# Designs tried in a protein design run: peptides against a protein of PDB entry 1Y0J. Part 30

Target 1, 39 residues: chain A of PDB entry 1Y0J
Amino acid sequence: EARECVNCGATATPLWRRDRTGHYLCNACGLYHKMNGQN

## One batch from the design tools (peptide; aimed at target 1 E4 Y24 H33)

Design b2_p30_8_s4 (made by RFdiffusion4, then SolubleMPNN; from b2_p30_8, 11 letters changed)
Fold by OpenDDE base, seed 3:
Structure b2_p30_8_s4 (fold): chain B 39 residues (1-39), chain A 30 residues (1-30)
Amino acid sequence: as target 1 above (39 residues)
Amino acid sequence: ELEAFRARLEALGYSEEEIAAAVAYWESLH
């Protein structure tokens, strides 16, 4: 599996996160979405 | 809040490209 962030396309991250629909986000994008109530 | 978020990501060692991708959505709403 070549996992990638659905927002920025990153393939490596210190911590994989998931949005409310189950799509994978890198840590940075996941934190941003969480900050804005979109994760 | 956005500036603080950016600063935190910089402190954690995230790349400029990763940070830009994270904040681009915010810019599209304003």
Scores: peptide ipSAE 0.123, ipTM 0.619, DockQ to the pose 0.041
OpenDDE base, seeds 1, 2, 4, 5: peptide ipSAE 0.084, 0.078, 0.079, 0.077; ipTM 0.600, 0.567, 0.573, 0.579

